# Peptides against a protein of PDB entry 5EIB: the designs that were tried, part 284

Target 1, 366 residues: chain A of PDB entry 5EIB
Amino acid sequence: VDLEPGTMDSVRSGPFGQIFRPDNFVFGQSGAGNNWAKGHYTEGAELVDSVLDVVRKESESCDCLQGFQLTHSLGGGTGSGMGTLLISKIREEYPDRIMNTFSVMPSPKVSDTVVEPYNATLSVHQLVENTDETYCIDNEALYDICFRTLKLTTPTYGDLNHLVSATMSGVTTCLRFPGQLNADLRKLAVNMVPFPRLHFFMPGFAPLTSRGSQQYRALTVPELTQQMFDSKNMMAACDPRHGRYLTVAAIFRGRMSMKEVDEQMLNVQNKNSSYFVEWIPNNVKTAVCDIPPRGLKMSATFIGNSTAIQELFKRISEQFTAMFRRKAFLHWYTGEGMDEMEFTEAESNMNDLVSEYQQYQDATAD
Target 2, 366 residues: chain A of PDB entry 5EIB as posed
Amino acid sequence: VDLEPGTMDSVRSGPFGQIFRPDNFVFGQSGAGNNWAKGHYTEGAELVDSVLDVVRKESESCDCLQGFQLTHSLGGGTGSGMGTLLISKIREEYPDRIMNTFSVMPSPKVSDTVVEPYNATLSVHQLVENTDETYSIDNEALYDICFRTLKLTTPTYGDLNHLVSATMSGVTTCLRFPGQLNADLRKLAVNMVPFPRLHFFMPGFAPLTSRGSQQYRALTVPELTQQMFDSKNMMAACDPRHGRYLTVAAIFRGRMSMKEVDEQMLNVQNKNSSYFVEWIPNNVKTAVCDIPPRGLKMSATFIGNSTAIQELFKRISEQFTAMFRRKAFLHWYTGEGMDEMEFTEAESNMNDLVSEYQQYQDATAD

## One batch from the design tools (peptide; made by RFdiffusion4, then SolubleMPNN)

Design b2_p26_2_s4 (from b2_p26_2, 15 letters changed)
Fold by OpenDDE base, seed 4:
Structure b2_p26_2_s4 (fold): chain B 366 residues (1-366), chain A 26 residues (1-26)
Amino acid sequence: as target 1 above (366 residues)
Amino acid sequence: MAAEERAKKLAEKLAAARKKREEKLA
């Protein structure tokens, strides 16, 4: 789905374009112009019914519908505005189904779109209320991984999207292969989300290796375990050491010893015990899938529900506040029928979310 | 509140939140 035809044509003409049914390509002509309000109230609202018809058709064809997975950006107008509209409408129609998102967080390091803080804040407000699970894929973190870890001097969207795809493949492993931990979206939600509003995940992937070093790297369970818990491997620009893990899932892929995985996972928990909440017992879950990802002997995917995710929301909030206090570009949103109060409500809800994370960070058993 | 009572309240709140989520998702 897009409000621009050119993106759909690119997907259709791509190496995997034939995987998608032609009738499942729903697109507009005008685009959202990086405006959340165009995506949510005008251009996106005109297209949403056509998307919902496709969603209904595909849902009816499912033997067992677990829920929905949306991939969208929060910086643009389509992914943010129309994406959150779709989430709302799907939630209204399927209130008993899991809503899962892969939400790409904007960064000034990757995009010069001045209104991204507005689009992101307005989107986060919707995601807090209408999603059950949100993987925070932060373009800032992706850029930093590409630059620092992968040693790419000029990271491209292709390089960032490679990390996104690896992460998405990793976190969906348990859904795609039988007999795994979190074998369905509901079990994932139960294991990962102790509090309904605190459903924003910090993903990570291992191995992350520079192209020049790939041939020299042994892939071992200890190395994967160490790397997946490294702050530099987090695909959200947050330091887990500045917060506490509420819950963690680790998904290992490839042929490895379950015993070795359990030993390494215990060791990393013990080493990082100060970064876990003490009042959630058994808050680390581990899965092993014998099927490696394509091109790797083994991998590990990290899913962290950490109070450190508040650093991401604080960054967005600070950027939002700096613009909103100046009333910068507000007329672009209000001109599409949006009320200025919706900005204040979205800011408030995001600040409340930050406060909730801080409350649970500061909560002690004693 | 004693530390233990706070821990208990947190555990109860967590259990209630999980249960409510499971019920909403059932």
Scores: peptide ipSAE 0.006, ipTM 0.350, DockQ to the pose 0.018; fails the geometry check
Fold by OpenDDE base, seed 1:
Structure b2_p26_2_s4 (fold): chain B 366 residues (1-366), chain A 26 residues (1-26)
Amino acid sequence: as target 1 above (366 residues)
Amino acid sequence: MAAEERAKKLAEKLAAARKKREEKLA
């Protein structure tokens, strides 16, 4: 789905374009112009019913519909505005189904789009209310991984998207292979989301290795386990050491000893015990899938529900506030039928979310 | 008011506001 046709043509012409049904390509002509309001109220509102018709058709063809997965950017107008409109409409029609998102967070290091803080804040407001699970994929973290860890001098969107795809493949492993922990979206939500509003996940992937070092690296379970808990491997731009994990899931892939995995997972929890809440018992879940990812002998994917995710929201909020106080570009949104009150409400809800994370960070087992 | 309750009320208000805008733009 896009409000611009060119993106769909790129997907169709791509190496995997044929995996998608032609009739499932729904697109507009005018685009959102990086404006959330265009995506949500005007251009996106005109297209959303056509998307819903496809969603209904595909949902009716499912033997067992678990829920929905949306991949979108929060910086752009389509992914943010129309994506959140679509989430809302799907939630209204399928209130009993899981809404999962892969939400790409904007970064000033990666994009020059000045209105990204507005689009992100307005989107986060919708995600807090209408999603059950949101993987926070931060373009800042992805850039930093590419630059610092992968030793890419000039990271491209292709390099960032490679990390995203590896992570998405990792977190969906349990959904794609039978007999795993978190084998369905609802089970994942039950294991990962102790509080309904606190459903924003910090994903991570191991191994992260530069091209020059790949040939010399022996991948081991201890190394994967250590890397998953390294702050430098998080795909959200927050330091888990500045918060506490509410819940964690680790998904190992490849032929390995379950015993060794369990031992290493216990060891890493013990080493990082100060970074876990003590009042949520058995808050770390581990899965092992014998099928490695393509091109790797083994991998590990991390899903963290951490109070440190508030750093990401604080960053967005600070940028939002700096723009909104000046009413910078606000006329672009108000011209699409938005009110300034909606910005204030979105800001307030995001700040409330930050406060909730802080409350649970400071909570003791009393 | 608890942050969660405030958030819920805001969400409801925003949903209602959105609906009114959608109806006006339709």
Scores: peptide ipSAE 0.014, ipTM 0.484, DockQ to the pose 0.122
Fold by OpenDDE base, seed 3:
Structure b2_p26_2_s4 (fold): chain B 366 residues (1-366), chain A 26 residues (1-26)
Amino acid sequence: as target 1 above (366 residues)
Amino acid sequence: MAAEERAKKLAEKLAAARKKREEKLA
């Protein structure tokens, strides 16, 4: 889905374009112009019914509909505005289904769009209320992984998307292979989300190895485990050392010893015990799938629910507040039928979310 | 490279990717 037709042509012309049904390509003509309100109230609102018709058709064809997965950007107008409109409409029609998102967060350092703080804040407000699980993906974190870890001198959008794709494949492993831990979206939510509003995850993937080092790297369970818990391996622009993990899931893939996995997972928890909340028992979940990803002998995917994610929301909120106090560009949003009150509500809800994360970070086992 | 320089290079690449999508729409 896009408010722009050429994104669909890019997908169709891609290496996997033929796996999608032609009728499932829904697109507009005018785009959102990086305006959340244009995505949510005007251009997106005109297209949403056509998307919902496709969603209904595909949902009816499912033997067992667990829920929905959306991949979108929060900095743009289409992914943020229309994406959150679509989430709201799907949630209204399917209130008993899981809503899962892969949400690309705007980084202050990477932002080329001046209104990204508005689009992100307005989107997070919707995601807090209408999603059950949100994987926070930061373009700066992805770039730093590509540059520092993968040793890519000039990381491309394709390199970033490869990391996202590997992570998405990893986190969905348990959903695709029955009988595993977190075998469905609801079990994942129950295991990962101890508090309904605190459903924003830090994803990570291992192994991440430079092309020059791939031939020399023995893939071992200890190395995968160590890399997954490294702050430099997080795909969200926050440091887990500045917060506490509420919950963690680790999904291993490939032929490995379950005993060795359990031993290494225990060892890493013990080494990082100060970065976990003490009052949530058994807050680390481990799954092993015998089927490796394509081209790897083994992998591990990390899902962290950490109070450190508040750093991301604080940065967005600070930028939002600095713009909103100046009433900068508000007329672009209000001109699309948005009320100024919705900005204040979104700001308030994000600040409340930050306060909630801080409260649980400071909570002791008394 | 400083984090800011890396971020700027990423932004330029993302902007170029957006522009290429827009040009295919036009």
Scores: peptide ipSAE 0.014, ipTM 0.351, DockQ to the pose 0.021
Fold by OpenDDE base, seed 2:
Structure b2_p26_2_s4 (fold): chain B 366 residues (1-366), chain A 26 residues (1-26)
Amino acid sequence: as target 1 above (366 residues)
Amino acid sequence: MAAEERAKKLAEKLAAARKKREEKLA
């Protein structure tokens, strides 16, 4: 789905364009112009019914519908505005199905779009209410991984999207291969989301290796485990050491010893025990899939529900507040029928989420 | 039991605090 036709043509012409049904390409003509309100209330609202018709058709074709997965950017108008409109409408029609998102967070290091803080804040408000599971993929973190870890001097959107793809492949492993932990979206939610509003995940992937170092790197379970828990491998721009893990899932892929995985997972938990809440029993889950990712002998994917994710929301909130206090560009949104109150409500809900994470961070077993 | 019950009570307090905030914003 896009409000611009050119994106759809790029997907169709791509190496995997043929995997999608032609009728499942729904697109507008005018675009959202990086405006959430255009995506949510005007241009997106004109297109949403045609998307819902496709969603219904595909849902009816499922033998067992678990839920929905949306991949979207929170910085742009289409992914943020229309994406959250779709989430709302799908939630209304399918209230018993899991809503999962891969939500790409904007970064000033990656985009010059000045209104991204508005789009992100308005989107986070919708995600808090209407999703069950949200993978926070932060362009800030992706850029830093590309630059610092992968040693790319000038990271491109292609480089960032490669990390996103690897992460998405990792976190969906248990859904795609039988006999795994978290084999369905609901089981994942039960294991990862102890409190309904605290459903924002920090993903991570290992191995992340620069091209120059790939030939010298051993792929071992200890190294994968260490890297997977390294703050530098997190694809959300927050330091897990500044918070506490509520829940963790680790997904190992490749031929490895389950015993060695369990030993290394125990060791890393013990070394990082101060970064876990002590009042959630069995809050670390481990899965091993014998099927490696393409081009790797083994990998590990991390899913963290951490109170440190509040750093990401604080960053967005600070940027939002700095713009909103000045009413900067606000007329672009109000001109599409939005009220200033919707901005204040969205900011408030995001700040409440931050406060909730902080309270659970400060909660003790005593 | 005690920790899970405390976590539940905290969640209830948080939900009640949110509801009070919503009621003040309404």
Scores: peptide ipSAE 0.021, ipTM 0.422, DockQ to the pose 0.027

Design b2_p26_3_s1 (from b2_p26_3, 11 letters changed)
Fold by OpenDDE base, seed 2:
Structure b2_p26_3_s1 (fold): chain B 366 residues (1-366), chain A 26 residues (1-26)
Amino acid sequence: as target 1 above (366 residues)
Amino acid sequence: SKMERERAMIERARALRAEREAAAAA
């Protein structure tokens, strides 16, 4: 789905473009112009019914519909505005199905689009209310991983998207291969989301290795485990050491000893015990899939529900507030029918979310 | 409700668009 035709042509012409049904390409002509309001209330609202018709058709073809997965950016107008409109409409029609998202967070390090804080804040407000599981993929974190860890001098969107793809492959492993922990979206939600509003995940992937060091790196369970829990490998720009893990899932892939995995997972939890809440029992889940990702002997994917994710939302909130106080570009949104109250409500809800994370961070076992 | 507000905003946005289109055609 896109409000611009050119993006779809790129997908269709790509190496996997033929995997998608031609009738499932739904697109507009005018784009959103990086405006959430165009995506949500005008251009997107004109297209959404056509998307819902396709969603219904594909849902009816499912033997067992678990839910929906959306991949979108929060900085742009289409992914943010139309994406959240679509989530709202799907949630209305399928209230008993899981809504899962891969939400790409904007960063000034990657984009110069000035209105990204508005689009992100308005989107987060929708995600808090209408999703069950949201993987926070932060362009700031991805850029930093590319630059610092992968030693890419000038990270490209291609480099960032490679990390996103690896992460998406990792977190969906249990859904794609039989006999795994979290074999369905609902089980994942039960294991990862102790409180309904606190459904924002910090993903991570290992191994992450620079091209120059790949040949010298042994892939071992200890190294994967250590890297997976390293703050520098989190794909959300927050430090887990500044918060506490509510829940964690680790997905190992490749031929390895379950015993060794369990030992290393226990060791890393014990070493980092101060960064876990003590009042959620059995809050770390581990899965091992014997099928490695393509091109690797083994990998580990991390899913963290951490109170440190509040750092991500605080960053967006600060940027939002700095613009909104000046009413900068606000007329671009109000001219599409929005009220200033929607901005204030979105800001408030995101700040409430931050406060909720902080409350659970500070909570002690009675 | 949130849904009623969203619908009202969509309707308002459509009305404003129609006004702009009418003004551009005039």
Scores: peptide ipSAE 0.266, ipTM 0.827, DockQ to the pose 0.885
Fold by OpenDDE base, seed 3:
Structure b2_p26_3_s1 (fold): chain B 366 residues (1-366), chain A 26 residues (1-26)
Amino acid sequence: as target 1 above (366 residues)
Amino acid sequence: SKMERERAMIERARALRAEREAAAAA
């Protein structure tokens, strides 16, 4: 789905374009112009019914509908505005189904779009209320991984999207291969989300290796485990050492010893015990899938629900507040039917979310 | 409710757009 036709043509012409049904390409003509309000209230609101018709059709074809997975950006107008409108409408029609998102967070290091803080804040306000689980894919973290870890001098969107794809493949492994831990979206939510509003995940992937070092890297369970818990491999720009893990899931792929995985997972938990909450028992879950990802012998994917994710929201909030205090570009949003109150409500809700994470970070086992 | 507010805003936005389109056609 897009408010611009050119994106659909790019998908169709891509190496996997033929796997999608032609009728499932829903697109507008005018775009959102990086304006959340155009995505949510005007251009997106005109297109949403046609998307919902496709969603209904595909849902009816499912033997057992678990829920929905949305991939979108929060910095643009379409992914942020129309994406959150779709979430709202789908949630209304399917209130008993899981809403999962892969939400790409904006960063000034990657994009110079001035209104991204507004689009992100308005989107987070929707995600807090209308999603059950959200993977935070931070463009800042992706850029830093590409530059520092992968040794890419000039990271491209293609390089970033490769990391996103690897992460998405990793976190969905248990959903695609029966008999695994977190085999459905609801079980994942139950295991990962102890508090309904605190459903924002920090994903990570291993191995991350530069092209020059790939030939020399042994892939072992200890190395995967160590890298997976390394702050430098998190796909969200927060340091888990500045917070506490509420819950963790680790998904290993490839032929490996379950015993070795369990031993290494225990070792890493013990080594990092200060970075876990003490009052959630058995808050680390491990899965092993015998099928490796393409081109790798072994991989590990990390899903962390950490109070450190508040650093991401604080960054966005600070940028938002700096713009909103100046009333910068507000007329672009109010002209699309938005009230200024929506900005203040979104800011408030995001600040409340930050406060909630901090409260649980500071909570001790009494 | 949040959903009722969202609906009201969508309706307002549609009305504003219709007014703009009518004004541009005039």
Scores: peptide ipSAE 0.305, ipTM 0.840, DockQ to the pose 0.858
Fold by OpenDDE base, seed 5:
Structure b2_p26_3_s1 (fold): chain B 366 residues (1-366), chain A 26 residues (1-26)
Amino acid sequence: as target 1 above (366 residues)
Amino acid sequence: SKMERERAMIERARALRAEREAAAAA
């Protein structure tokens, strides 16, 4: 789905363009112009019913509908505005289904779009209320991984999207292969989300290796385990050492010893025990899938529900507040039917979310 | 309700768009 026709042409001409049904391409003629309000209230609102018709058709074709997965950017107008409108409408029609998102967080290092803090804040306000699970994929973190870890001098959207793709493949492993932990979206939510509003995940992927170092790197269970828990491997720009893990899932892929995985996972938990809440029993889950990713002998994917994710929301909030106090570009949103109150409510709800994470970070077992 | 507010904003946005389109055609 897009508000611009040119995006669909790019998908169709891509190496996997034929994997999608032609009738499932829904697009507008006028883009959102990086304006959340255009995506949510004007251009997106005119297109949403056509998207819902496709969603209904595909849902009816499912033998067992678990829920929905949305991939979107929070910095743009379409992914943020129309994406959150779709989430709202789907949640209304399917209140008992899981809403899962891969939400790409904006970064000033990657984009020059001045209004991204507005789009992100308005989106987070919707995600807090209407999603059950949100993978926070932060362009700040992706850029830093590409530059520092992968040794890419000038990271491109292609390089960032490669990391996104690897992460998405990793976190969906249990859904795609039988007999795994978190084999459905609801079980994932039960294991990962102890409090309904605190459903924002820090994903991570291992191995991450520069092209120049690939030939010298062994792929071992200890190295994968160590890299997964390294702050430099988090796809969200926050340091887990500044917070506490509420819950963790680790998904190992490839032919490896389950015993060795369990030993290394126990060792890393014991070594990092101060970074876990002690009052959630059995809050670390491990899965092993014998099928490796393409081109790798083994991998590990990390999913963390950490109170450190508040650093990401604080960054967005600070940028939002700096613009909103000046009423910068506010007329672009109000001219699309929005009230200034929607900005204040979104800011308040995101600050409340930060406060909730901090409360659980500071909570001790009685 | 949140849904009623969203609907009201969509309706307002459509009205404002129609006014802008009418003003540009004039």
Scores: peptide ipSAE 0.277, ipTM 0.831, DockQ to the pose 0.921
Fold by OpenDDE base, seed 1:
Structure b2_p26_3_s1 (fold): chain B 366 residues (1-366), chain A 26 residues (1-26)
Amino acid sequence: as target 1 above (366 residues)
Amino acid sequence: SKMERERAMIERARALRAEREAAAAA
């Protein structure tokens, strides 16, 4: 789905364009112009019914519909505005199904779009209310991984999207292969989301290795485990050491000893015990899939529900507030029918979310 | 309700768009 035709053409002409049904390409003509309000209230609102028709058709074809997965950006107009409209409409029609998102967080390091803080804040407000699970994929973290860890001098969207794809493949492993932990979206939510509003995940992937060092690196379970819990490997720009994990899932892929995985997972938890809440029992879950990712002997994917994720929301909030106090660019949104109150409500709800994370960070077992 | 507000905003947005289109055609 896109509000611009050119994006769809690029997907269709791509190496995997043929895996999608032609009838499932739904697109507009005018785009959103990086405006959330255009995505949500104007251009997107005109297109949403045609998307819902496709969603209904595909849902009716499912033997067992678990829920929905949306991949979108929060900095743009279409992914943010229309994506959140679509989530709202799907939630209304399918209230008993899981809503899962892969939400790409904007960063000034990656994009020059000045209104991204507005689009992101307005989107987060919708995600807090209407999603069950949101993987926070932060372009800032992705850029930093590409630059620092992968030693890419000039990271491209291709480089960032490679990390995104590896992560998405990792976190969906249990959904795609039988007999795994978190084998469905609902089980994932039960294991990962102890509090309904606190459903924003910090993903991570291992191995992350520069091209120059790949040939010399042995992949071992201890190395994967250590790298997976390293703050530098987090795909959300927050330091887990500044917060506490509410829940964690680790998904190992490849031929490895379950015993070794369990030992290493126990060791890393013990080493990092101060960064876990003590009042949620059995809050770390581990899965092993014997099928490795393409081109790797083994991998590990991390899913963390950490109170440190508030750092990401604080960053967005600070950027939002700096613009909103000046009423910068507000006329672009108000001209699409929005009221200033929508901005204030979105800011308030995101700040409430930050406060909730802080509350559970400071909570003791007493 | 949130849904009622969303509908009202969509309707307002459509009206404003129509006004802009009419003004551009004039």
Scores: peptide ipSAE 0.275, ipTM 0.832, DockQ to the pose 0.910

